# Designs tried in a protein design run: peptides against a protein of PDB entry 4GXB. Part 106

Target 1, 277 residues: chain A of PDB entry 4GXB
Amino acid sequence: VPTEEVSLEVLLSNGQKVLVNVLTSDQTEDVLEAVAAKLDLPDDLIGYFSLFLVREKEDGAFSFVRKLQEFELPYVSVTSLRSQEYKIVLRKSYWDSAYDDDVMENRVGLNLLYAQTVSDIERGWILVTKEQHRQLKSLQEKVSKKEFLRLAQTLRHYGYLRFDACVADFPEKDCPVVVSAGNSELSLQLRLPGQQLREGSFRVTRMRCWRVTSSVPLPSGSTSSPGRGRGEVRLELAFEYLMSKDRLQWVTITSPQAIMMSICLQSMVDELMVKKS

## One batch from the design tools (peptide; made by RFdiffusion4, then SolubleMPNN)

Design b2_p19_2_s3 (from b2_p19_2, 7 letters changed)
Fold by OpenDDE base, seed 2:
Structure b2_p19_2_s3 (fold): chain B 277 residues (1-277), chain A 19 residues (1-19)
Amino acid sequence: as target 1 above (277 residues)
Amino acid sequence: SFDSLYLNRTFYNEEVFEE
């Protein structure tokens, strides 16, 4: 692709549009820096955020496709898909809420975390009780961003990335689940017929390994779910999990977001490594 | 390709895996 100056749109979690002028040849970090500059985010806070490729759903929700890697060219990555539904989103890229303290010290950082958190709550990524919701709304109305975040940090699945509904082979084969990544775990929420909502927690520290595999479904006469065209590549994330002492078991998640899940796992491992060092 | 970095690759969690 010839190097040209282009206008690139980057979205915040709340859908706010940030337009930046970049080169088509600019790598992810270059674009991230441009976004940071546009937002007046200090350089020392840039590392707490990443650019993500997402697919915007009809309802405005974001389906995360992948975190843009350092070698990627964001302009090319998004435009090559030739669909307006694909967007680049800025989001925090750490898992430990302790890092919020660093980000919150800056006005822009605070605003970004606040906007993201509000959005995550609105989208149901962060789980709240009715009472908690009322408290959050009150704080939101007062625009008490710090207090809002402090309360939010205590909430279930704060800082988690929620994936689209998918299928897992745990606890039973072909179980519909909602997977969320955060706090060094994959959370699998499922509701079996006639049962209450159940959550399985899979800590990355108990994952011996994981892999993403792809397969092309054979044209089986089975009713293609309207959203999966015949011949779509099926992605699976499989991880080997230490279920109990000396008992490893493979768990497989079938999801178009399997790659993103893997990226999350890697990111969690990386963060844990930093903490160990 | 980006996909080649993640597809059909086994990632071993040797450093943070707790036995």
Scores: peptide ipSAE 0.585, ipTM 0.947, DockQ to the pose 0.924
Fold by OpenDDE base, seed 4:
Structure b2_p19_2_s3 (fold): chain B 277 residues (1-277), chain A 19 residues (1-19)
Amino acid sequence: as target 1 above (277 residues)
Amino acid sequence: SFDSLYLNRTFYNEEVFEE
């Protein structure tokens, strides 16, 4: 792509549009810096955020495709898909809520976290009780962003990334699950017929390894996988998990977001390494 | 390519894996 100045739209989690003038040749960090400048986010807080490629669903929800890598050209990455459903989203890129303290000290950072958190709650990524929801709405009405975040930080799946419904081979083959990544774990929520909601927690510290594989499904008469057309490449995330002492078991998640899940795992591992150093 | 970075690659959690 020839180098030229273009207007690039970057969305916040709440759908707010940030228009930045960048070069088509600008890499991810360049675009991120441009977005930060547009928002008046301090340089020292840029590292707490990343750009993500997402697919906007019909209901306006975002399906995360991947974190844009350093070598990528965001303009090219999004436009090459030739679909308006693909967007670039700015989101916080750390997992430990303790880092919120650093970000919240700045007005812009606070606003970003607030907008993201509101969106995550509205989309059901953060799980809330009726009472908690009432409290959150009250704080939102008062525009008490700090207090809102402090309450939100205590909520189930705060800081998690929720994926689209997919399939896992745990606890049994072909189980429909909703996967969420956060707090150094993958949470698998499933509801089997006639059963209550179950949650499996897979801590990354108990994952010995993981991999993403691709395969071509055999011609089957039924498109059993949500969101996959016939003949689409199947992506799977497999991780070897320490189920008990000296017992490793492979768990496989079949999802078009397998790559994103892997990115999350690596990101969580990286953060844990930083904390241990 | 982006895909080559993640597809068919095993990531070992040597640093934070707890036995």
Scores: peptide ipSAE 0.584, ipTM 0.947, DockQ to the pose 0.876
Fold by OpenDDE base, seed 3:
Structure b2_p19_2_s3 (fold): chain B 277 residues (1-277), chain A 19 residues (1-19)
Amino acid sequence: as target 1 above (277 residues)
Amino acid sequence: SFDSLYLNRTFYNEEVFEE
């Protein structure tokens, strides 16, 4: 691709559009800096955010494809897909809510966290009771962003990334699940026949290893992945989990977002390592 | 390539894995 100046659209979690003028040859960090400058986000806060490639669903929700890597050219990465459903989204890229304190000290950082949190609640990524929802709406009406965030930080799945419905082989084969990543874990929500909704928590500190694999199902084979047609590439995330003392078991998630899940796992591990140092 | 970084690669959690 020839080096040219282009207008690139970057979305916030709430769908707000940020237009930046960049070069087609600008790497991820260059584009991120341009977005930060456009928003008047201080340089010292840029590291708390990342650019993500997402697919916009019909309802306006975002299905996260992957985090844009340092070597990537965001303009090329998104336009090469030749579909308007793919977008670049700015989102916070840390997991520990303690880092919110650093970000929310700045007006722009506060606004970004607020907008993301409102969106996550509206999309059901953050789980709220009726009473909590009422309290949040009251704070939103008062435009008390700090208080809103403080309350939100106490909510279930605050800071989690929610994935599209997929399939896992735990606790049973071909079990429909909703996976969320956050708080150094993968949360699997599932409903087995005749049972109530259950949540399985898989802490990354108990994952010995993980791997993403790809396969092409045979025409005569069973399609275990929702929305996958015959002959489509199937992605699976498999991780070896310490279920109990000296008992390791493989858990496999079949999802087109398996790569994104793996990225989340690595990101959570990296953050834990930083805290350990 | 991007795919080569993540596909068919085993990531070992040596640093934060708790036995």
Scores: peptide ipSAE 0.584, ipTM 0.947, DockQ to the pose 0.864
Fold by OpenDDE base, seed 5:
Structure b2_p19_2_s3 (fold): chain B 277 residues (1-277), chain A 19 residues (1-19)
Amino acid sequence: as target 1 above (277 residues)
Amino acid sequence: SFDSLYLNRTFYNEEVFEE
């Protein structure tokens, strides 16, 4: 792709559009810096955020495809897909809520976290009780962003990424599940027939290894479910989990977001390593 | 390709895996 000046749209979690003028040859960090400059985000806070490739659903929800890598050219990465449903989104890229303290000290950082958190709650990524929801709404009406975030930090799945409904082979074969990544775990929410909603927690510290594989599904004459993107490729994330002492078991999640899940696992491990050092 | 970075690769959790 020839080097040209282009206008690139980057979305915040709430759908706010940030237009930046960049070169087609600008790498991910260059674009991120441009976005930061546009938002007046300080340089020392840029590292707390990343650019993500997402697919915008018909309802406006974002399905995370992957985190843009350092070597990528965001303009090329998004435009090469030749579909307007793909977007670039700015989101915080750390897991430990303790890092919120650093970001919240800055007005722009605070606003970004606030907007993201509001969006995550509205989308059901963060789980809230009725009472908590009332409290959050009250704080939102008062535009008390710091207090809002402090309350939000205590909520279930704060800081998690929620994936599209998919299938797992645990606890039984072909179980419909909703996977969320956060707090150094994969949370699998499922409802088996005749049972109440259950949540399985798979801590990354108990994952010995993981792998993403692809397979070609058998041609079924039925119209591919609208949720399957352009590719006739089935992706699976398999991880070997320490279920009990000296008992490792493979768990497999079938999802078009298997790559994104793997990226999350890697990111969680990396952050844990930083904390351990 | 981007996919080649993640597909069919086994990632071992050597540093933070707790036995």
Scores: peptide ipSAE 0.583, ipTM 0.947, DockQ to the pose 0.878

Design b2_p19_2_s4 (from b2_p19_2, 7 letters changed)
Fold by OpenDDE base, seed 3:
Structure b2_p19_2_s4 (fold): chain B 277 residues (1-277), chain A 19 residues (1-19)
Amino acid sequence: as target 1 above (277 residues)
Amino acid sequence: SFDSLYLNRTFYFDEVFEA
């Protein structure tokens, strides 16, 4: 791709558009710095955020594809897909809510966290009771961003990334599940026929290993999900989990977002390592 | 390629695994 100056659109979690002038040859960090400068985010807070490639769904929700890597060229990464559905999104890239304290000290950081949190609640990524929702709305009306975030930090799945509905082989084969990543775990929510909503928590510290595999379904295979075109690559995230003392079991999630899930796992592990250091 | 970094690779995290 020839090096040219281009206007690149980067979205915040709430869909707000940030336009930056960059070179087509600018790497992820260069683009991130440009976005930070446009927002007046200080340099010392840039590391708390990352750029993500997402697919915008019809309802405006974002399906996360991957975190843009350091070697990538964001303009090329998004435009090469030749679809307007793909966007670049700025989002916080840490998991421990304790880091919110550092970000909230700055007005711009506070605004970014607030906008992301509002969006996550509106999208149902953060789970709220009716009473909590009322309290949050009251704080939002008062524009009390700090208090809003403090309350939000106590909510279920605060800081989690929610994936599109997919399939897992746990607790039974071909179970429809909603996976969320956060707080050093994968949360699997499932509703079996005639049963109440159940949530399985898989802590990364109990995962011995994980892998992402790709396969092409055989044309005669009955396991083709109706929505996948014939011959589409199936991605699976499998992890070996310590279910009980000395009992390891493989859990497999079939999802087109398996790569993104693995990125989240690696990211959570990396953060844990930093804390232990 | 991006895919080559993650596909068909097993990641072991012995350092964080609590047996």
Scores: peptide ipSAE 0.364, ipTM 0.899, DockQ to the pose 0.866
Fold by OpenDDE base, seed 1:
Structure b2_p19_2_s4 (fold): chain B 277 residues (1-277), chain A 19 residues (1-19)
Amino acid sequence: as target 1 above (277 residues)
Amino acid sequence: SFDSLYLNRTFYFDEVFEA
């Protein structure tokens, strides 16, 4: 692609649009720096955020496709898909809420975290009780962003990334689940007919290994789920999990977001490694 | 391709794995 100056739209978690002028040849970090500059985010805080490729759903929700890699050209990555549903989103890219303290010291960082958190709550990524919701709304009305975040940090699935509904082979084959990644774990939520909501927590420290595989479903006479065309590649994330002492079991998640899930796993592991050093 | 970086690769994390 020839090097040209272009206007690139980057969205915040709440859908706020940030327009930046970049080169088509600018790599992910270059674009990230441009976004940071546009927002007046200090250079020392840039590393707490990443650019993500997402697919915007009809309801405005984001389905995360992948974190843009260092070698990628964000403009090319998004435009090559030739669909307006694909967007670039800025989001915090760390997992430990302790890092919020660093980001919150800056007004812009605080605003970004606040906007993201509000959005995550509104989208149901962060789970809140009725009373907690009332408290959060009160703080939001007062525009007490720091207090809002402090309360939010205590909430279930704070800092998690929620994926689209998918299928897992745990606890049974072909179980519909909602997967969320955060706090060094994959949370699998499922509701079986007539049963209460169940959650399986899979800590990354108990994952021996993981892999993403692709397969082409055999033409089975069964009605393909609406929306999956004949011959679509099925992506699966499989991880070998230590269920108990000396008992390893493979868990497989079938999801178009299997790659993104893998990226999250790697990212969480990387963060743990940093903490151990 | 981006996909080639992740597809059909097994990632081991021995450093964080708690046996």
Scores: peptide ipSAE 0.371, ipTM 0.901, DockQ to the pose 0.876; fails the geometry check
Fold by OpenDDE base, seed 4:
Structure b2_p19_2_s4 (fold): chain B 277 residues (1-277), chain A 19 residues (1-19)
Amino acid sequence: as target 1 above (277 residues)
Amino acid sequence: SFDSLYLNRTFYFDEVFEA
């Protein structure tokens, strides 16, 4: 792609548009810096955020495709897909809520976290009770962003990334699940026919290993899952999990977001390593 | 490519694995 100046749209989690003038040859960090400058986010807070490639669904929700890598050219990455559904989104890129303290000290950082959190709650990524929802709405009406975040930090799945509904072989084959990544775990929520909602927690510290594979479905293995038609490449995330003492079991998630899930796993592990050092 | 970074690779993190 020829190097030229272009206007690139980057969305916040709430859909707010940030327009930045960048070069087509600008790499991810360059674009991130441009976005930060546009928002007046200080340099020392840039590292707490990342750019993500997402597909905007009809309902306005974001399906995360991947975190843009350092070598990528965001303009090219998004435009090469030849679909207006694909967007670049700015989102926090850490998992431990303790890091919120650093970000919240800055007005812009606070606003970003606030906007993201509001959006996550509205989209059902963060799970709230009716009472909690009332409290959050009250704080939102008062525009008490710090207090809002402090309350939100206590909520179930705060800081999690929620994926599109997919299929897993746990607890049984072809089980429909909703996967969320956060707090050093993959949460698998499932509702079997006639059963209550169940959640399986898979801590990354109990994952011996994981892998992403691609395959062409056989006719017998073809699924009617949304986003995967016949003849489409199937992506699977498999991890070997320590279910109990000396008992390892493979769990396989079939999802077009398998790569994104893997990115999350890697990211969570990396963060744990930093904390352990 | 991006895909080459993740596809068909097994990731081991023994340093964080709690047996």
Scores: peptide ipSAE 0.367, ipTM 0.899, DockQ to the pose 0.840
Fold by OpenDDE base, seed 2:
Structure b2_p19_2_s4 (fold): chain B 277 residues (1-277), chain A 19 residues (1-19)
Amino acid sequence: as target 1 above (277 residues)
Amino acid sequence: SFDSLYLNRTFYFDEVFEA
């Protein structure tokens, strides 16, 4: 692609549009810096955020496709998909809520975290009780962003990224699950017929290894669900998990977001490594 | 391609794995 100046739209978690002028040849960091500059986010806080490629659903929800890598050209990455459903989103890229303290010291950082958190709650990514929701709404009405975040930090799945409903082979084969990544774990929520909501927690520190595989389902005549084209690639994330002492078991998640899940796993591991070093 | 970085690759967590 020839190097040209273009206008690129980057969305915040709440859907706010940030327009930046960049070069088509600008890499992810260049675009991120442009977004930061547009928002007046200081340079020392840029590293706490990343750009993500997402697909905007009909309801306005974001399905995360992947984190844009350093070598990528965000303009090319999003435009090459030739669909307006694909967007670039700015989101925090760390997992430990302790880092919120650094980001919250800056007005812009605080606003970004606040907007993201509000959105995550509204979307049901952060799990709240009725009472907690009332408290959060009260704080939101008061525009007490710091207090809002402090309360939110205590909530279940704060800082988690929620994926689209998918399928896992745990605890049973072909279980419908909702996967969330955060706090150095994958959370698998499932509701079996006639049963209460169950959650399985898979800590990354108990994962021996993981892999993403792709397969092309053979056109079996019967599974023509009209919406999934016969030629769609099936992605699976599998990880070997230490279930108990000396007992490793493979868990497999079938999801179009398997790559994004793996990115999250790697990111969580990387963060843990930084803390240990 | 981006996909090639993650597809069909096994990642080991030896450094963070707690046995």
Scores: peptide ipSAE 0.372, ipTM 0.901, DockQ to the pose 0.908; fails the geometry check

Design b2_p19_3_s1 (from b2_p19_3, 12 letters changed)
Fold by OpenDDE base, seed 3:
Structure b2_p19_3_s1 (fold): chain B 277 residues (1-277), chain A 19 residues (1-19)
Amino acid sequence: as target 1 above (277 residues)
Amino acid sequence: EVFWNPQLLLDEVARKLYL
């Protein structure tokens, strides 16, 4: 692609548009710095955020595709898909809520976390009771962003990334599940026939290994996942999990977001390693 | 057909955390 100056749209979690003038040849960090400058985010806080490629759904929700890597050219990465549904989103890229304290000390950082948290609650990524929702709304009406975040930090799945509904082979084959990543785990929500909603927690520290595989279903072979067209690549995330003492079991999640799930696992591992160093 | 992408295989990293 020829080097040209372009206007690139980057979205916040709430859908707010940030327009930046960049070169088509600018790498991910260059674009991130441009976005930070546009928002007046200090340089020392840039590292707490990343750019993500997402698919915008009809309802305005974001399906995360992957994190943009350092060597990528965000303009090329998004435009090469030749679909308006693909967007670039700015989101915090750490898992431990303790890092919120660093970000919240700055007005712009506070605003970014607030907007993201409001959006995550509205989209059901963060789970709230009726009473908690009332309290959050009250704080939102008062525009008490710090207090809002402090309350939100105590909520179930705060800081998690929620994926689209998919299928797992646990606890039984072809089980519909909703996967969320956060707090060094994959949370699988499911409802078995005649049972209440259940959540399975898979801590990354108990995963011996994980991998992503891709396959092309044969027309006469395996049953295609519901909603997938003929010949679509099937992605799976598989991890070997310590279910009990000396008992390892493979768990496989079939999802178009398997790559993003693996990125989340890697980033959670990386953060844990940093904390332990 | 199953394709293996070595860049998406996190076996070694996961093994280091496994206790």
Scores: peptide ipSAE 0.035, ipTM 0.662, DockQ to the pose 0.081; fails the geometry check
Fold by OpenDDE base, seed 1:
Formats: C-alpha cells, sequence, structure tokens
Structure b2_p19_3_s1 (fold): chain B 277 residues (1-277), chain A 19 residues (1-19)
C-alpha cells in the first residue's frame, strides 16, 4: 500500500471514538502513540494498553478477533477486511490489577480504566450482585472514579475478557459454554438442562501446552450450524491440562475467537513470567 | 502450532509434567 496520510478511527471500550492522523505505513506502536498523544496519555503509560482488532456486533458489543502485532499496519489490517463491522479498539493489556495503581496515578489513565470498567460491567463481563450494582451506581453518580475502580477490583471477573458463546468438549462433548480469560485462567461457564450454573476454572499454571487448529467441516447433510455458511473454517483452541496429579487431559474449545483465546493465554503466561523474574 | 507454557518450569508440578 502506498504511504499516505489517513484519518484512522480507534474506539475505546465504551465506544468513544478517537480519530488520529497517521500514515498508512505506521506500525501498531506508531498508531498507539498517536492515540496516546490524542488522549494526552503519558508515554510511560502507553505500554499498559494495546490495540485490538474486533468485530462490532449488531448490539454494539465487541467480539475480539486478535491483538494487533508489532509488525502490523493497523490501517491496512482493518481496511483489508472490507467490512465496517471491524474496528480497532484500545484496551488495557495487562491482567494483574496491581498494575491499575500505576495507571490510576494519571488522570487520563484513570479515565480510561474507569470507562473500560463501566463498559465491562454494563456488558456483563464483570459479574455483580444487585447490592454491588447499587454501590457502583452510587459511586458513579458521585463521579468517584478511584473509589469506583477500587470496588470494581473486588468483583468477580474483574479484568477478564469475555468471549462469545461457543462450544467445548468439557465437561461433555458439544457443551455450550461462555469462556472468559483473566487472572491467569480460562473460566468456562455452562448451564446444562435442569442444572445450576457451573464454572470450570482452568489455571494457566496447570496448562502444559495449547494449540490452535483450523478445519473445514465436511458437508454433512444434517448439521446446519446456525450462522455458519457452508465451507466456513472452524477454529479450535485445545489445551493440555493437569486435571490431577500425573493426569493430563486435553480440553478443546471450538470458537471463532480461538486465536484471541490463545493470545490471552500467551499474554497471561508472559505476565506471570515477568512477575517471577 | 503448539505453544509450550514456560511457567510450568518454575513449579514443582512442572517438573512432573515435563520429566
Amino acid sequence: as target 1 above (277 residues)
Amino acid sequence: EVFWNPQLLLDEVARKLYL
């Protein structure tokens, strides 16, 4: 693509639009710096955020596709898809809430975390009780962003990324699940007929390895998977998990977001390695 | 492509998984 100046739209988690003037040849970090500058985010806080490619759903929710890599050209990455459903989103890219302390020291960082957290609660990514919701609303009315975040940090699935409903072979084959990544785990939530909500917690520290695979389903006459056209690529994330002492078991998740799940796993592992170094 | 978890190398549990 020839180098030219373009206006690129980057969204925050709450859908706020940030317009930046960049070159088509600008790499991910260049665009991120431009966004940071537009927001008046200090340079030393840029590393706490990343750019993500997402698909915007009809209801305005974001389905995360992948994190943009360093070598990528965000303008090209998003425009090459030739669909306005795809967007670039700025989001925090760390998992340990302790890093919030660094970001919250700055007004802009605080605002970004606050906006993201509000959005995550509204989307149901962060789980809240009725009483907790009341407390959060009270703090929101007071515009007490720091106190809001401190309370939010105690909530279930704070800092998690929630994926679209998908299918896993755990605990049973072809089980519909909702996967969330955060706090060094994959959380698989499911509700079987006549049963209460169940959650499987898979800590990354007990994953020996994982892989992403793609396959093309054979034309079987009967399985019209709703919403998947004939010939669509099926993505799977499989991880080998230590279920008990000396017992490894493969768990497979079938999801269009398998790549993003893998990226999350790697990111969580990397962060743990940094903390232990 | 298979991704290996280096974090397991730091845990006693890891020794049992890789050895």
Scores: peptide ipSAE 0.170, ipTM 0.737, DockQ to the pose 0.054; fails the geometry check
Fold by OpenDDE base, seed 2:
Structure b2_p19_3_s1 (fold): chain B 277 residues (1-277), chain A 19 residues (1-19)
Amino acid sequence: as target 1 above (277 residues)
Amino acid sequence: EVFWNPQLLLDEVARKLYL
């Protein structure tokens, strides 16, 4: 692609548009720096955020496709898909809420975390009780961003990334689940017929390994799942989990977001390793 | 709400993985 100056749209979690002038040859970090500059985010806080490729759903929600890698060219990565549904989103890229303290020290950082958190609550990514929701709304009305975040940090699935409904082979084959990644775990929520909502927690510290596989289903008359074209690539995330002492078991999640899930796992592991070193 | 029991407690084997 020839090097040209272009206007690139980057969205915040709440859908706010940030337009930046960049080169088509600018790498992810270059674009991130441009976004930071546009937002007046200081350089020392840039590392707490990343650019993500997402697909905007009809309801305006974001389906995270993957994190843009350092060597990528965001303009090319998004435009090559030739669909207006694909967007670039800025989001915090750490998991430990302790790092919020660093980001919150800056007005812009605080605003970004606040906007993201509000959006995550509105979208149901962060789970809240009725009472908690009332408290959060009160703080939001008062525009008490720091207090809002402090309360939010205590909430279930704070800092988690919620994925689209998908399928897992655990606890049963072809079990519909909602997967969320955060707090060094994959959370699988499911409701079996006649049962209450259940959640399984798979800690990354008990995952020996994981892998992403892709396959093209053969056109067999019976396997046309309604809505998936016969030629669509099926992605799976499989991880080998220490269920108990000396008992490893593979768990497989079938999801178009398998790549993103894998990226989350690696990111969580990496963060833990940094803390240990 | 019911939680699964994947034995989230860190044992010796688990600690050797990433801790």
Scores: peptide ipSAE 0.045, ipTM 0.691, DockQ to the pose 0.036
Fold by OpenDDE base, seed 4:
Structure b2_p19_3_s1 (fold): chain B 277 residues (1-277), chain A 19 residues (1-19)
Amino acid sequence: as target 1 above (277 residues)
Amino acid sequence: EVFWNPQLLLDEVARKLYL
């Protein structure tokens, strides 16, 4: 793509549009810096955020596709898909809520975390009780952003990314599940027929390894699985998990977001490694 | 039946946390 000046739209988690003038040749960090400048986010806080490629659903929710890599050209990455449903989103890129303290010290950082958290609650990514919801709404009405975040930090799945409904081979084959990544784990929520909601927690510290695979189904005469047309690329995330003492078991998640899940795992691992160093 | 193409293998980093 020839180097040209373009107006690039970057969305916040709540759908707020940030328009930045960048070059088509600007890499991810360049665009991130432009967004930060547009928002008046200090340079020392830029590292707490990343740009993500997402697919905007009909209901306005974002399905995270992947984190934009350093070498990428965000303008090219998003426009090459030739679909208006794909967007670039700014979101915090750390997991430990302790890092919120650094970000919250700045007004712009606070606003970003607040907007993201409000959105995550509204989308059901953060799980709240009725009473908690009431308290949050009260704080929101008062525009008490710090207090709002402090309460939110205590909530279940705060800081998690929630993925689209997908399929896993755990606890049994072809189980519909909702996967969420956060707090150094993958949370798999599932409801088997006639059973209550169950949640499996897979801590990254007990994952010996993981991998992403891409495959193409062979013509088998079988009906296309819901949501995937015949011949569509199938992505899977598989991880080898320490189920019990000296017992490793592979768990496989079939999802178009397998790459994003893997990115989350790597990111969580990296963060844990920093803490252990 | 499917044709499989491995993309990402992140074994070593995960093992470091496991051990």
Scores: peptide ipSAE 0.025, ipTM 0.628, DockQ to the pose 0.075

